Peptides against a protein of PDB entry 3VZA. Designs and how they scored, part 16

Target 1, 98 residues: chain A of PDB entry 3VZA
Amino acid sequence: RVERLCKSKELFEERLGLEIRRIHNEQLQFIFRHIDHKDPDKPYMFTLSINEQGDYEVTSCTPPLDCISEFQLKVRETNNFSAFIANIRKAFTALSFK
Target 2, 62 residues: chain B of PDB entry 3VZA
Amino acid sequence: AAYVTQLYYKISRIDWDYEVEPARIKGIHYGPDIAQPINMDSSHHSRCFISDYLWSLVPTAW

## One batch from the design tools (peptide; aimed at target 1 L48)

Design b2_p14_5_s1 (made by RFdiffusion4, then SolubleMPNN; from b2_p14_5, 7 letters changed)
Fold by OpenDDE base, seed 2:
Structure b2_p14_5_s1 (fold): chain B 98 residues (1-98), chain C 62 residues (1-62), chain A 14 residues (1-14)
Amino acid sequence: as target 1 above (98 residues)
Amino acid sequence: as target 2 above (62 residues)
Amino acid sequence: SVEREKRMFDKLLS
């Protein structure tokens, strides 16, 4: 089971170009790669925590996204975490063209 | 490790086939309505194309 | 801690 979990993680990381790291202070770091076709290894990142109220809170975003605050609001309203992550990736992708 | 893999599934709704050759990207995407198979030869695509394709399966509607 | 991490993932996976 442990080996399967490790393999699963590796497959997701490579195929989705998404790495998820545990960060200090009860945060998760989401690192997107494979965004810029000209620079596939360039990372696009954000960190996420659960605040004292129990709500999703983006604690950092690099590079910054104008829409990140709106996405945070949307995920709090809809609880659609999948759409949250997917929209962030879409936003990073759009940013890579500029 | 279980938490992270569960999170990947929650995000992508993809279940991989772990018993195929490494160059074969095979699995199932469980969309909101219909499940769709994934079956690609990774040697035919760039890493970016593969990722873009897989993410295209994930709905962005809130 | 393990408990805090569990709370975080419980929220994310809920």
Scores: peptide ipSAE 0.576, ipTM 0.952, DockQ to the pose 0.827
OpenDDE base, seeds 1, 3, 4, 5: peptide ipSAE 0.553, 0.573, 0.571, 0.572; ipTM 0.951, 0.952, 0.952, 0.952

Design b2_p14_5_s2 (made by RFdiffusion4, then SolubleMPNN; from b2_p14_5, 8 letters changed)
Fold by OpenDDE base, seed 5:
Structure b2_p14_5_s2 (fold): chain B 98 residues (1-98), chain C 62 residues (1-62), chain A 14 residues (1-14)
Amino acid sequence: as target 1 above (98 residues)
Amino acid sequence: as target 2 above (62 residues)
Amino acid sequence: SVEKWLKMMEKLLS
């Protein structure tokens, strides 16, 4: 099972171009790659925590996204974490074309 | 890695077939309607195309 | 801490 879990993580990282890291101060870092077809390894990332109220809180976003605060509100309202991540990737993709 | 893999599934709703050759991207996407198979030859596509395609399976409606 | 980490993952996976 351990081998399967390790393989699963690697497959998701490569195929989705999404790395998930545990970082300092009890946060998660989401790192997107494969966004810019001209620079596939360029990272687009944000960090996430749970605040004192128990709500999702985006603590950083690099490069910055104008829509990230709205997405934070939406995920708090809907609890649709899948759509949250997918919309962030969509926004990063749009940014890469500017 | 159990939590991380569970998170990947929660995000993507994809379950991989782990018994195929490395160049074969095979799995199932479990959308809100009917589950759809994934079956790609990775040697025929760029990494960016593959990722874009897989993410296109994930609904963005809130 | 491990405890807070687990609680965060529990929230994400709930």
Scores: peptide ipSAE 0.509, ipTM 0.949, DockQ to the pose 0.892
OpenDDE base, seeds 1, 2, 3, 4: peptide ipSAE 0.503, 0.503, 0.506, 0.504; ipTM 0.948, 0.949, 0.949, 0.949

Design b2_p14_5_s3 (made by RFdiffusion4, then SolubleMPNN; from b2_p14_5, 9 letters changed)
Fold by OpenDDE base, seed 4:
Structure b2_p14_5_s3 (fold): chain B 98 residues (1-98), chain C 62 residues (1-62), chain A 14 residues (1-14)
Amino acid sequence: as target 1 above (98 residues)
Amino acid sequence: as target 2 above (62 residues)
Amino acid sequence: SVAKWEAMFQKLLS
């Protein structure tokens, strides 16, 4: 099972271009790559925590996204975490075109 | 690792076939209405194309 | 903490 889990994570990381890390202060870091076709390894990332009220909170976003606060509100309202992540990737993709 | 892999599934709704050769990207995407197969040769595509394609399977509607 | 991580993942995966 451990071997399968490791392989699964590696496949998702490479194929989705999304790495998920546990970082300090009990936050998750989401690192997108394969966004910029001219620079596939360029990272686009945000960090996420659960605040004292139990709500999703984006604690950082690099590069900054104007829409990130709205997405945070939307995921709190809908609890659609999949759409949350997908929309962030979409926004990063749009940003990469400048 | 278990939590992270579960999170990948929650995000993407993709289940990989782990028994195929590494160059074969094979799995199933479980959309809200119907499951769709994924079956592509990674050697025929760029990393960015593959990622963009897979993410295109994920709905952005809230 | 372990409990906090587990709680977070339970929320994310709920």
Scores: peptide ipSAE 0.615, ipTM 0.954, DockQ to the pose 0.857
OpenDDE base, seeds 1, 2, 3, 5: peptide ipSAE 0.600, 0.611, 0.609, 0.609; ipTM 0.953, 0.954, 0.954, 0.953

Design b2_p14_5_s4 (made by RFdiffusion4, then SolubleMPNN; from b2_p14_5, 10 letters changed)
Fold by OpenDDE base, seed 4:
Structure b2_p14_5_s4 (fold): chain B 98 residues (1-98), chain C 62 residues (1-62), chain A 14 residues (1-14)
Amino acid sequence: as target 1 above (98 residues)
Amino acid sequence: as target 2 above (62 residues)
Amino acid sequence: DVARWEAMFQKLLS
C-alpha cells in the first residue's frame, strides 16, 4: 500500500504538473509546473492554510494573482476546492501568456 | 502520503490505472455526470500538453 | 502538530 501511495503521488505530480508540500506553520504549498510551454519547469505556486476561524486562507502566491483574493472568497462560499485549484491554474496559465 | 493522494483525487477526480506501462497514461476521470476514460500514449505528447489536457477535464465552475 | 495537520486535511477533504 505504501508503494502504491508513493507511485500515485509521483504520477499526479508528473501528469498534472502539481506538487503538494507540507510546509512550516501548518501550510500546504501547491506548486504548478507545465504552465509555460516555453519553460515547462517554471514554478507557479501558492500556499494555503486554515485560519483560526476555520476558513481557507491563501498565505502567499508567486507570481501574484489579482484574482487570488476573489478565489479565496469563492472557495469559502462554495466549498468547491477542485474549482479553486483549477481556477488558480487557469489564472497562472493566462499570466504566462503576458 | 495518504492525505496527499486523497487530495489529488479531491482536486482532479482522476483515478489512475497502476497496472499499465509508465508510458501509458490510463485512468478514469469521474465527472459530475459520467465517468470519462483516460488513455494516452505519453510519447506522443509534450508534458505541458498532457497536463493541460488533464486539467481541461476539471470543471472551473464554482 | 499532527493534530492540526489532520484537522486541515479533514477540512480540505470534507
Scores: peptide ipSAE 0.658, ipTM 0.956, DockQ to the pose 0.841
OpenDDE base, seeds 1, 2, 3, 5: peptide ipSAE 0.652, 0.655, 0.653, 0.655; ipTM 0.955, 0.956, 0.956, 0.956

Design b2_p14_6 (made by RFdiffusion4)
Pose (drawn by RFdiffusion4):
Structure b2_p14_6 (pose): chain A 98 residues (1-98), chain B 62 residues (1-62), chain P 14 residues (1-14)
Amino acid sequence: as target 1 above (98 residues)
Amino acid sequence: as target 2 above (62 residues)
Amino acid sequence: ADNDIIKQILAKAV
């Protein structure tokens, strides 16, 4: 029951290397690990809210990505949240080789 | 707890097989077109490869 | 209320 739900969350966290945290001020924090193969536990994170207009809003990005504003505009336009997350992860992977 | 796991599905389109040994990464990836099985031995791969591979199943086209 | 943001994301996403 609830055990299955916790198990599902842990499988996603471990397998995708992605954690999701509900934090202060109506925000979710997405934490990617398993990005740098030389340091698998190092986190790359961004925070997101749904603003008063009902739009996706990235409220911070650590470390910063220069393309995340473009991604915000695209996710607003297409409503493709899956591609938004996938493209942010690709950007953090690339950043790690810069 | 249910709402976060639902969002994982929305993001990855993966449904896990919860009835397997922990060492097996088993599930199905869904998409516009036919669903695809996943059945990997976690002992054969690094955590990073597993994550990179699974994420490569997620389309990046907008 | 803690889940509202997730629900909004799910509602908006394709």

Design b2_p14_6_s1 (made by RFdiffusion4, then SolubleMPNN; from b2_p14_6, 7 letters changed)
Fold by OpenDDE base, seed 4:
Structure b2_p14_6_s1 (fold): chain B 98 residues (1-98), chain C 62 residues (1-62), chain A 14 residues (1-14)
Amino acid sequence: as target 1 above (98 residues)
Amino acid sequence: as target 2 above (62 residues)
Amino acid sequence: SADDLIKKILEKAK
């Protein structure tokens, strides 16, 4: 099972172009690649935590997204985490078009 | 690692077939209404195309 | 911990 879990993680990382890292101060870093077809390895990333109130909080976003604050509000309202991540990727994709 | 893979599933709603050769991208996407099979030959597509396609399966409606 | 955060997300997410 451990082998399958490791393989699963690797498959998701490569196929979705999404790496999830544990970082300091109880945060998760989400790193998107395969966004820019001209530079597939260029990372687009944000960090996420759950604050003292129990709410999702984006603690950083690189490159910055104008819509990230609104998305944070939306995920707090809906708890649709899947849509949250997908919309962020869509926004990064749009940003890659300049 | 179990939690991370669960998170990937929570995000993508994709379950991979782990018994196929690495070049075969095979699995199931569980949408809100219907489950759809995934079956691609990765050697026929760019990494960006594959990722874009898979993400296109994920609804963006809140 | 990091696992706790992921667990919290999994529990919160619909």
Scores: peptide ipSAE 0.741, ipTM 0.960, DockQ to the pose 0.908
OpenDDE base, seeds 1, 2, 3, 5: peptide ipSAE 0.741, 0.738, 0.740, 0.741; ipTM 0.960, 0.960, 0.960, 0.960

Design b2_p14_6_s2 (made by RFdiffusion4, then SolubleMPNN; from b2_p14_6, 6 letters changed)
Fold by OpenDDE base, seed 1:
Parts: sequence; structure tokens; C-alpha cells
Structure b2_p14_6_s2 (fold): chain B 98 residues (1-98), chain C 62 residues (1-62), chain A 14 residues (1-14)
Amino acid sequence: as target 1 above (98 residues)
Amino acid sequence: as target 2 above (62 residues)
Amino acid sequence: AENDLIEKILKKAR
């Protein structure tokens, strides 16, 4: 059971190229890899919290995304967290094609 | 780890098959209308291809 | 506290 949970996390991290870390001040860091096929280990990341109003808030984004504020608005409207993360990855992917 | 794995499921809607050999990427992606099987040999693909493929299963419509 | 945010997201997310 514990072994499966550990394995599950590792499988998701490797296969999705997405690492999730707990950060100080009750934040989560989402780290995307496998974005740039020329540099698969190059990280693309953002941090997320829920503010006192109960709304999703992106607290950082590296590299910066012009669309991140719009995505924050969209996830607040829809609560579609899956689409939120997927769209961010899509945006990072587009950014990698400079 | 339980909460983290649940979050991965919330994001990806993928449920892995944990009993297969490590080189086999096997699972199920659950969409709103249809569940799609995942079954690929990781040794035949790059890490980036695998990730791109799996993310392609995740709808981006809000 | 560490798991609190994840749990909040899990409850909030569609």
C-alpha cells in the first residue's frame, strides 16, 4: 500500500514530466519537464496557493507566461483544475518553440 | 503521498496499472464520454514523446 | 498544513 503510493508518485512524475512540491507558506510548486525535446530536463514551473478568499492564486511562474493571469481567471470561473494545468503545460510548450 | 497521487489523478484522469513490468506504460485515461486504454513500451519512445502523448489525452477546454 | 492545500484543491477541483 505505501509501496504502491510511492511507486504511483514516481510513475506520474516520470511519465507526465510533472513534479509537485510543497512550498513554504502553504504553496504548491508544479515543475514541468519533458517540455523541450532538445533539453528534456529543462524545468518550467509555477507556484500556486489558495488565497484568503478561497480563490486559486498563481504566486510565481518561471518562465513567465502572458496567459497565466487569464488562466487563473478561467480556473476560478470553472474550477476545471485539469484544464488549468494542461493549458499551462501547453503554454510552456509553445514558449519552448522560440 | 496519497493526496499527491489523488491530485495527479485529478489533473490527468489516468489510473496506472501497477502490476506490469516497469518498461510497460499501461493504464486507463478516463474522459467524460469514453475511457481510453494506455499501453505502450517505454523503451520505444523518448521521455518527451511519452509525456506529450499522455498530456494530449487531457482536454484543455475550460 | 502541508497536506492541507492539496486537500483544499482536491475538494475544490471539478
Scores: peptide ipSAE 0.740, ipTM 0.956, DockQ to the pose 0.905
OpenDDE base, seeds 2, 3, 4, 5: peptide ipSAE 0.739, 0.738, 0.739, 0.739; ipTM 0.957, 0.957, 0.957, 0.956

Design b2_p14_6_s3 (made by RFdiffusion4, then SolubleMPNN; from b2_p14_6, 6 letters changed)
Fold by OpenDDE base, seed 1:
Order: sequence, then structure tokens, then C-alpha cells
Structure b2_p14_6_s3 (fold): chain B 98 residues (1-98), chain C 62 residues (1-62), chain A 14 residues (1-14)
Amino acid sequence: as target 1 above (98 residues)
Amino acid sequence: as target 2 above (62 residues)
Amino acid sequence: AENDLIKKILEKSR
């Protein structure tokens, strides 16, 4: 089971180009790679927490996305975490084309 | 890793086939209406293409 | 604490 879980994590990281890290102060860091086809290892990342009110809160975003605040609002309204992450990746992808 | 893998599923709705050869990307994406099989030879695609393709399976509608 | 956050997301998420 442990081996399977480890393998699963590695497969998701490589195939989705998404790494998830535990960060200090009860945060998660989401690191997207494979965004820029000319620079596949270039990271696009954001950090996330749940504040004391129980709401999703983006605590950082690099590079910055002007739509991140709207996405934060949307995920709070819908609790559609999948769409939240997918839309962020979509936004990063658009940004990579400059 | 257990919680993380669950989170990956929550995000992607993909269940991998762990019994196939490493070069084979095989699994199932579970959409709201249909289950879509995934079956790719990773040696024939770039990492970026693979990721883009898999993410294209994930709905962005809120 | 970090695991707790992931659990919170899993439970909170649709």
C-alpha cells in the first residue's frame, strides 16, 4: 500500500505536472510545471490555506494572476476545487504565452 | 501520501492503472456523465503535451 | 497540521 501510494503520487506529479507541498503555517503549495513548452521545468505556483472563517484563501501566487481573486471567490461559492485548480492552470498557461 | 493522492483524484478525477509498464499512461478519467479511458504511450509525446492533454479532460466550469 | 489542511480540503470540496 505504501509503495502504491508513493507510486501514485509520483505518477500524478509527472503526468499532471503538478506538485503539492506542505508549507509552514498550514499552507499547501501547488507547483505547476509543463506549462511552457519551451521551458517545461519553469514553475508556476500558488499557495493556499483555509482561514479561520473556513474559507479558501490564496496566500501567494507566482507569477501573479489578476484573476486569482475572482477564482478564490468562485471556489468559495461553489466548492468546486477541481475547477479551481484547473482554471488556475488555464490562467498560467495563458500567461506563459505572454 | 495517502491524503495527497486523494487530493490528486479530487482535482483530476483520474484513476491510474498501476499494473501497466511505466511507459504506458493508462487510466480512467471520471467525468460527471461519462468515464473516459486514458491510454497513451509516453515515449511518443512530450511531457508538456501529456500534461496539457490530461488537464484538458478536467472541466473548468464552476 | 498540514495533513489536517488536506483533509479539510477533501471534506470541503465538492
Scores: peptide ipSAE 0.741, ipTM 0.956, DockQ to the pose 0.908
OpenDDE base, seeds 2, 3, 4, 5: peptide ipSAE 0.728, 0.725, 0.264, 0.724; ipTM 0.960, 0.960, 0.936, 0.959

Design b2_p14_6_s4 (made by RFdiffusion4, then SolubleMPNN; from b2_p14_6, 6 letters changed)
Fold by OpenDDE base, seed 2:
Structure b2_p14_6_s4 (fold): chain B 98 residues (1-98), chain C 62 residues (1-62), chain A 14 residues (1-14)
Amino acid sequence: as target 1 above (98 residues)
Amino acid sequence: as target 2 above (62 residues)
Amino acid sequence: ADNALIEKILAKSR
């Protein structure tokens, strides 16, 4: 079971191009790769926490996204975490073309 | 690792087939309406294409 | 402990 879980994590990381790291002060770092087809290893990342009010809070975003505040609002309203992450990736993808 | 993999599933709704050769990307995506099989030969695609394709399966509607 | 945030997300998310 442990071996499978480890393998599962690795498969998700490689196939989705998404790494999830635990960061100090109870944060998660989401690192997207495979965004720029010309530079597949270039990272696009944001950090996330749940604040004292119990709300999702994006604590950093690199490169910055104009839409990140709206997405934060949307995920707070809908709790659709899947759409939240997918939309962020979509936004990073769009940014990579500029 | 259990919680991380659960989070990946929560995000992607993908369940991998772990009993295939490494070059085969095989699994199931569980969408809101229907479950769709995933079955790709990774040697035929770039890493970026594979990721883009898999993410295209994930709905972006809030 | 180190999974607390993930657990919270899993609990909150649809």
Scores: peptide ipSAE 0.763, ipTM 0.960, DockQ to the pose 0.935
OpenDDE base, seeds 1, 3, 4, 5: peptide ipSAE 0.761, 0.762, 0.760, 0.761; ipTM 0.960, 0.961, 0.960, 0.960

Design b2_p14_7 (made by RFdiffusion4)
Pose (drawn by RFdiffusion4):
Order: sequence, then C-alpha cells, then structure tokens
Structure b2_p14_7 (pose): chain A 98 residues (1-98), chain B 62 residues (1-62), chain P 14 residues (1-14)
Amino acid sequence: as target 1 above (98 residues)
Amino acid sequence: as target 2 above (62 residues)
Amino acid sequence: SEETKELLKKIMES
C-alpha cells in the first residue's frame, strides 16, 4: 500500500537520480544527481513554483543555466513539462563539461 | 506520497515492475506510439549510466 | 497538459 508508494519514490530517486522536495514559499526543488560521472553525488538543482497567473516560474537555479529562461518560456508555451525537465537535465550535463 | 510518484510518471513516462529483485531495473516506458520494455541488470552498470540511459528514453522535443 | 499544473499545485499545497 503505502509501502509500495515509498518503494516507487525510492526507485525513481535512485534510478533517475532525481529528487523532488516541497520547500518553503510554495516551491518545489528538483535535485539532479548522477550528472558528473566523476562525482555522482554532486547535486544540480532548480526551484519551481506556479505563480499567481497559474504559470510555471523557475525561481532559482544552482548552478545557474543560461538557457533556463528560454526553457521557462517554452514550457509555458507548450505545456510540455516532461521535455522541460529533460532539457534542464541535458543542460546540467553539458554545464558539467564547461 | 502518491502525488510525487505520479509526477515522476508524467516526467519520465516509466512504470516500474515492483515484483523483481532489487538488482533488476525492470519496467515499461510509455510514449506516443507503442510502449517499450526495460529490463536491465543494475550490477552491470554504473549509477550514472543507468540514470543517463533512462533519461535518454525521455524525448527532448518540445 | 493542464493536469500537470494541477498536480504540481496539489504537491505544493499538500
């Protein structure tokens, strides 16, 4: 029951290397690990809220990505949240080689 | 707890097989077109490869 | 597509 739900969350966290935290001020924090193969536990994170207009809003990005504002505009336009997350991870992987 | 796992599905479109040994990464990836099975041996791969591979299943087209 | 925003709100409000 609830055991299955916790198990599902742990499988996703370990396998995708992605953790989701609900934090202060109506935000979710997405933390990617397994990005830098030389340091698999190093996190790359961004925070997100749904603003008063009901729009996706990235409220911070650590480390910063220069393309995340473009991604915000795209996710608002297309409502493609899956591609938004996938493109942010691709950007953090690339950043790690800069 | 259910809401977060639902969002993982929305993001990755993967449904895990919960009835397998921990060493097996097994599930199905869903998409516009036919669903695809996943059955990997975790012992054969680094954690990073597993994550990179699984993420490569997620389309990046907007 | 809107369902994702609703789901995110549910998570934030939980």

Design b2_p14_7_s1 (made by RFdiffusion4, then SolubleMPNN; from b2_p14_7, 8 letters changed)
Fold by OpenDDE base, seed 1:
Structure b2_p14_7_s1 (fold): chain B 98 residues (1-98), chain C 62 residues (1-62), chain A 14 residues (1-14)
Amino acid sequence: as target 1 above (98 residues)
Amino acid sequence: as target 2 above (62 residues)
Amino acid sequence: GKDFFELLRKIIKS
């Protein structure tokens, strides 16, 4: 089981190009790679917490995304976290073309 | 590790086949209507293509 | 939705 879990994490990280880290101050860091085809290792990152009200809160976004505040609102409304992550990746992808 | 892998699954809805050779990207994507097999040779694709393809399976509708 | 939130809470607040 432990071996399976480790392998699973590695497969997801490599194949999705998404690393998920637990960092200080009760936050999750989401690091996207494989965004820029010219520089596959270039990281695109945001951090997330759950605030005192119990709402998802984006605490940082690098590079910044104009749409991130709207996405935060949408995920609070819909609780569709999958779409939240996918839309952020889509936005980072669009940004990489500019 | 268990929670993180669960999170990956909930985000992507992909379940990997862990018994195949490392170069084989094999699994199942579970969509709202049907389940679709994933079966590709990683040596035939770039890392970016693979990631883009897999993310294309994830709906962006809220 | 609820399950997703609880999972995230478990990870974040752990």
Scores: peptide ipSAE 0.658, ipTM 0.955, DockQ to the pose 0.900
OpenDDE base, seeds 2, 3, 4, 5: peptide ipSAE 0.648, 0.654, 0.647, 0.654; ipTM 0.955, 0.956, 0.955, 0.955

Design b2_p14_7_s2 (made by RFdiffusion4, then SolubleMPNN; from b2_p14_7, 7 letters changed)
Fold by OpenDDE base, seed 3:
Formats: C-alpha cells, structure tokens, sequence
Structure b2_p14_7_s2 (fold): chain B 98 residues (1-98), chain C 62 residues (1-62), chain A 14 residues (1-14)
C-alpha cells in the first residue's frame, strides 16, 4: 500500500503539474507547474491555512492574482474546493500569456 | 501520502489505472453527470498539454 | 465541504 500511495502521489504531481507541501506555521503550499508552455518548470504557487474561525485563508500568492480574494470568498461560500483550485490554475494560466 | 492522495482525488476526481506501462496515462474522471475515461500516450504530448487537458476535465463552476 | 476541510487539517497536522 505504501508503494501504491507513493506512486499515486508522483503520478498526480507529474500529470496535474501540482505539488502540495506542508510548510511552516501550519500552512499548505500549492505549487503549479506546466503552466507556461515555454517554461514548463516555472512555478506558480499559493499558500493556504485554516484560520481561527475555521475558514480557508490564502496567505500568499506568487505571482499575485487579482482574483484570489474573490476566489477565497467563493470557496468559503460554496465549499467547492475543487473549483477553487481549478480556478486558481486557470487564472495562473491566463497570467502566463500576458 | 494517504491524505495527500485523497486530496488530489477530491480536487481532480481522477482515479488512475496503476497497472499500465508508465507511458500510458489511463484513468477515469468522475463528474456529477457521467464518468469519462482517460487514455493517453504520453509520448505523443508535452507535459503542459497533458496537464492542461486533465485540468480541463475539472469543472470551474462554483 | 467539511470533509475536505478536515482532510486539510489532517495534512497540516500530520
């Protein structure tokens, strides 16, 4: 099972171009790659925590996204975490073309 | 890794087929309406294309 | 949903 879990994680990381890390101060770092077709390894990332109120809180976003605050509001309202992540990737993709 | 892989599934709704050769990207994407098979030869596509395609399966409607 | 929230907490505190 351990080998399967490791393989699963690696497949998701490579195929989705999304790495998930636990970092300091009880935060998760989401690192997107494969965004810029001219530079596939260029990272686009944000960090996430759960605040004292139990709400999703974006603690950083690199590069910055104008829409990130709205997405944070939307995920708090809808609890649709999948759409939250997908929309962030979509926004990073749009940013890579500018 | 168990919780992380569960999170990947909650995000993507993709279940991989782990029995195929590494060059084959095979799995199933589950959506609210229908399940959609995934079956690609990775040697025919760039990493960016593959990722873009897979993410295109994930709904962005809130 | 709440399930994902708890999953995230488990990852953070693992």
Amino acid sequence: as target 1 above (98 residues)
Amino acid sequence: as target 2 above (62 residues)
Amino acid sequence: GKEVLELLRKIIKS
Scores: peptide ipSAE 0.773, ipTM 0.962, DockQ to the pose 0.937
OpenDDE base, seeds 1, 2, 4, 5: peptide ipSAE 0.772, 0.772, 0.771, 0.773; ipTM 0.961, 0.961, 0.961, 0.961; seed 5 fails the geometry check

Design b2_p14_7_s3 (made by RFdiffusion4, then SolubleMPNN; from b2_p14_7, 6 letters changed)
Fold by OpenDDE base, seed 3:
Structure b2_p14_7_s3 (fold): chain B 98 residues (1-98), chain C 62 residues (1-62), chain A 14 residues (1-14)
Amino acid sequence: as target 1 above (98 residues)
Amino acid sequence: as target 2 above (62 residues)
Amino acid sequence: GDEVLELLRKIIES
């Protein structure tokens, strides 16, 4: 089962171009790749924590997204985490076109 | 890894077929309506195209 | 309880 779980994670990471890491200060780092077709390995990332109120909180976003604060509000309101992640990727994609 | 893979499913709603050759991207996407099969040859596509396609399956409506 | 929230907490605490 452990081998299968490792394989599953690797498949998701490669196919979705999304890596999820636990980092310092009780945060998760979401790293998107495969965004820029001219530079597939270029990372687009944000960090996420759960604050004392139990709410999703974006603690950083690189490169910065003007819409990230709105997305944070939306995910808190709707609790649609899937749409949250998908919209962030969509925004990063749009940004990559410059 | 178990929690992370569960999270990936909650995000993408994709369940992979782990019994096929590595170059075959096969699985099922579970949307709110009808489940759709995924079946593509990775050797025919760029990594970016594959990711873009898979993410296109994920609804962005809040 | 929120399933995704709990998953995230478990990952953070892993």
Scores: peptide ipSAE 0.771, ipTM 0.960, DockQ to the pose 0.804
OpenDDE base, seeds 1, 2, 4, 5: peptide ipSAE 0.768, 0.769, 0.769, 0.768; ipTM 0.960, 0.960, 0.960, 0.960; seeds 1, 4, 5 fail the geometry check

Design b2_p14_7_s4 (made by RFdiffusion4, then SolubleMPNN; from b2_p14_7, 6 letters changed)
Fold by OpenDDE base, seed 1:
Structure b2_p14_7_s4 (fold): chain B 98 residues (1-98), chain C 62 residues (1-62), chain A 14 residues (1-14)
Amino acid sequence: as target 1 above (98 residues)
Amino acid sequence: as target 2 above (62 residues)
Amino acid sequence: GDEFFELLRKIIES
C-alpha cells in the first residue's frame, strides 16, 4: 500500500504536471509545470488556505493572474474545486502564450 | 501520501493502472456520463502534450 | 463542507 501510494503520487505529479505541497502557515502550494511547451519545467504556482470563516483563500499567485480573484469567488460559490484548479491551469496556459 | 493522492483523484477523476510498464500511461477517467479509458505510450508524446491532454479531460464549467 | 473541504483540511493540518 505504501509503495502504491508513493507511485500514485509520482504518476500524478509527472503526468498532470502538478505538484502539491504543504507549506508554512497552514497553506497548500500548487505548482504547475508542463505549461510552456518551450520551457516545460517553468513553474506556475499559487498558494491556498482555508481562512477562519472556512472559505478557500488564494494567498499568492506567481505569475499573477487577473482572474484569480474571480476564480476564488466562483469556487466559494460552487465548491467545484476541480474546475477551480483546471481553470487556473487554463489561465496559466493562456498567460504563457503572451 | 494517501490524502494527496485522494486530492489528485478528486481533481482529475483519473484512476491509474499501476501494473503496466512505466512508459504506458494507462488508466480510467471518470466523467459525469461515462468512464473513458486512458491508454497511451508516453514515448510517443511530449510531457506537455500528455499533461495538456489529461487536463483536457477535466471539465472547467463551474 | 463540500467533498474537498475536509480533505484539504486534513492535508493542511497533517
Scores: peptide ipSAE 0.737, ipTM 0.959, DockQ to the pose 0.833
OpenDDE base, seeds 2, 3, 4, 5: peptide ipSAE 0.737, 0.737, 0.734, 0.734; ipTM 0.959, 0.959, 0.959, 0.959

Design b2_p14_8 (made by RFdiffusion4)
Pose (drawn by RFdiffusion4):
Structure b2_p14_8 (pose): chain A 98 residues (1-98), chain B 62 residues (1-62), chain P 14 residues (1-14)
Amino acid sequence: as target 1 above (98 residues)
Amino acid sequence: as target 2 above (62 residues)
Amino acid sequence: LTAKELILKIINDP
């Protein structure tokens, strides 16, 4: 029941290396791990809210990505949240080789 | 708890097989077109490869 | 529910 839900969350967290945290001020924090193969536990994170217009809003990005504003505009336009998350992870992987 | 796991599905389109040994990464990836099985031995791969591979199943086209 | 709706549910969940 609830055990299954917790199990599912842990499987996703471990297998995708992605954790989601509800934090202060109506935000969710997405934390990617398993990005740098030399340091698998190092986190790359961004925070997101749904603003008063009902739009996706990235409220911070640590470390910064120069493309995340473009991604914000694209996710607003297409409503493709899956691609938005996938493209942010690709950007953090690339950043790790800079 | 259910809302976060639902969002994982929305993001990855993966449904896990919860009835397998912990060492097996088993599930199905869904898409526009036919669903695809996943059945990997976690002992054969690094955590990073597993994550990179699973994420490669997620389309990046907008 | 859409991803956006789920996000709102997560934020507003008691």

Design b2_p14_8_s1 (made by RFdiffusion4, then SolubleMPNN; from b2_p14_8, 8 letters changed)
Fold by OpenDDE base, seed 4:
Structure b2_p14_8_s1 (fold): chain B 98 residues (1-98), chain C 62 residues (1-62), chain A 14 residues (1-14)
Amino acid sequence: as target 1 above (98 residues)
Amino acid sequence: as target 2 above (62 residues)
Amino acid sequence: MSAFELMRAIISAP
């Protein structure tokens, strides 16, 4: 089972172009790749924590997204984590076209 | 590892078929109303295309 | 588990 889980993680990372890493201060780092078709390995990333109030909190976003604060609000309201991540990727994609 | 893979599922709603050859991207996307099969030959597509396609399956409606 | 619970589990894991 462990081998399958490792394989699963690798498949998700490669196919979604999304790496999820635990980093310092109890945060998750979400690293998107495969965003820029001209530079597939260029990372687009944000970090996420759960604050003392128990709410999702974006602690960094690189490159910056104007919409990230609104998305943070939306995910807190809806608890739709899937849409949260997907919208961030969509925003990064849009940013890559400028 | 189990939690991370589960989180990937919560994000993407994709369940992979792990018994196929590496070049075959096969699985099921579980949408809100229906489940859709995924069956691609990765050798026929760029990494970016594959990722874009898979993410296109994930609804962005809040 | 919810995504929220999973995230908590991941960041709290040893």
Scores: peptide ipSAE 0.794, ipTM 0.964, DockQ to the pose 0.971
OpenDDE base, seeds 1, 2, 3, 5: peptide ipSAE 0.791, 0.791, 0.791, 0.791; ipTM 0.964, 0.964, 0.964, 0.964

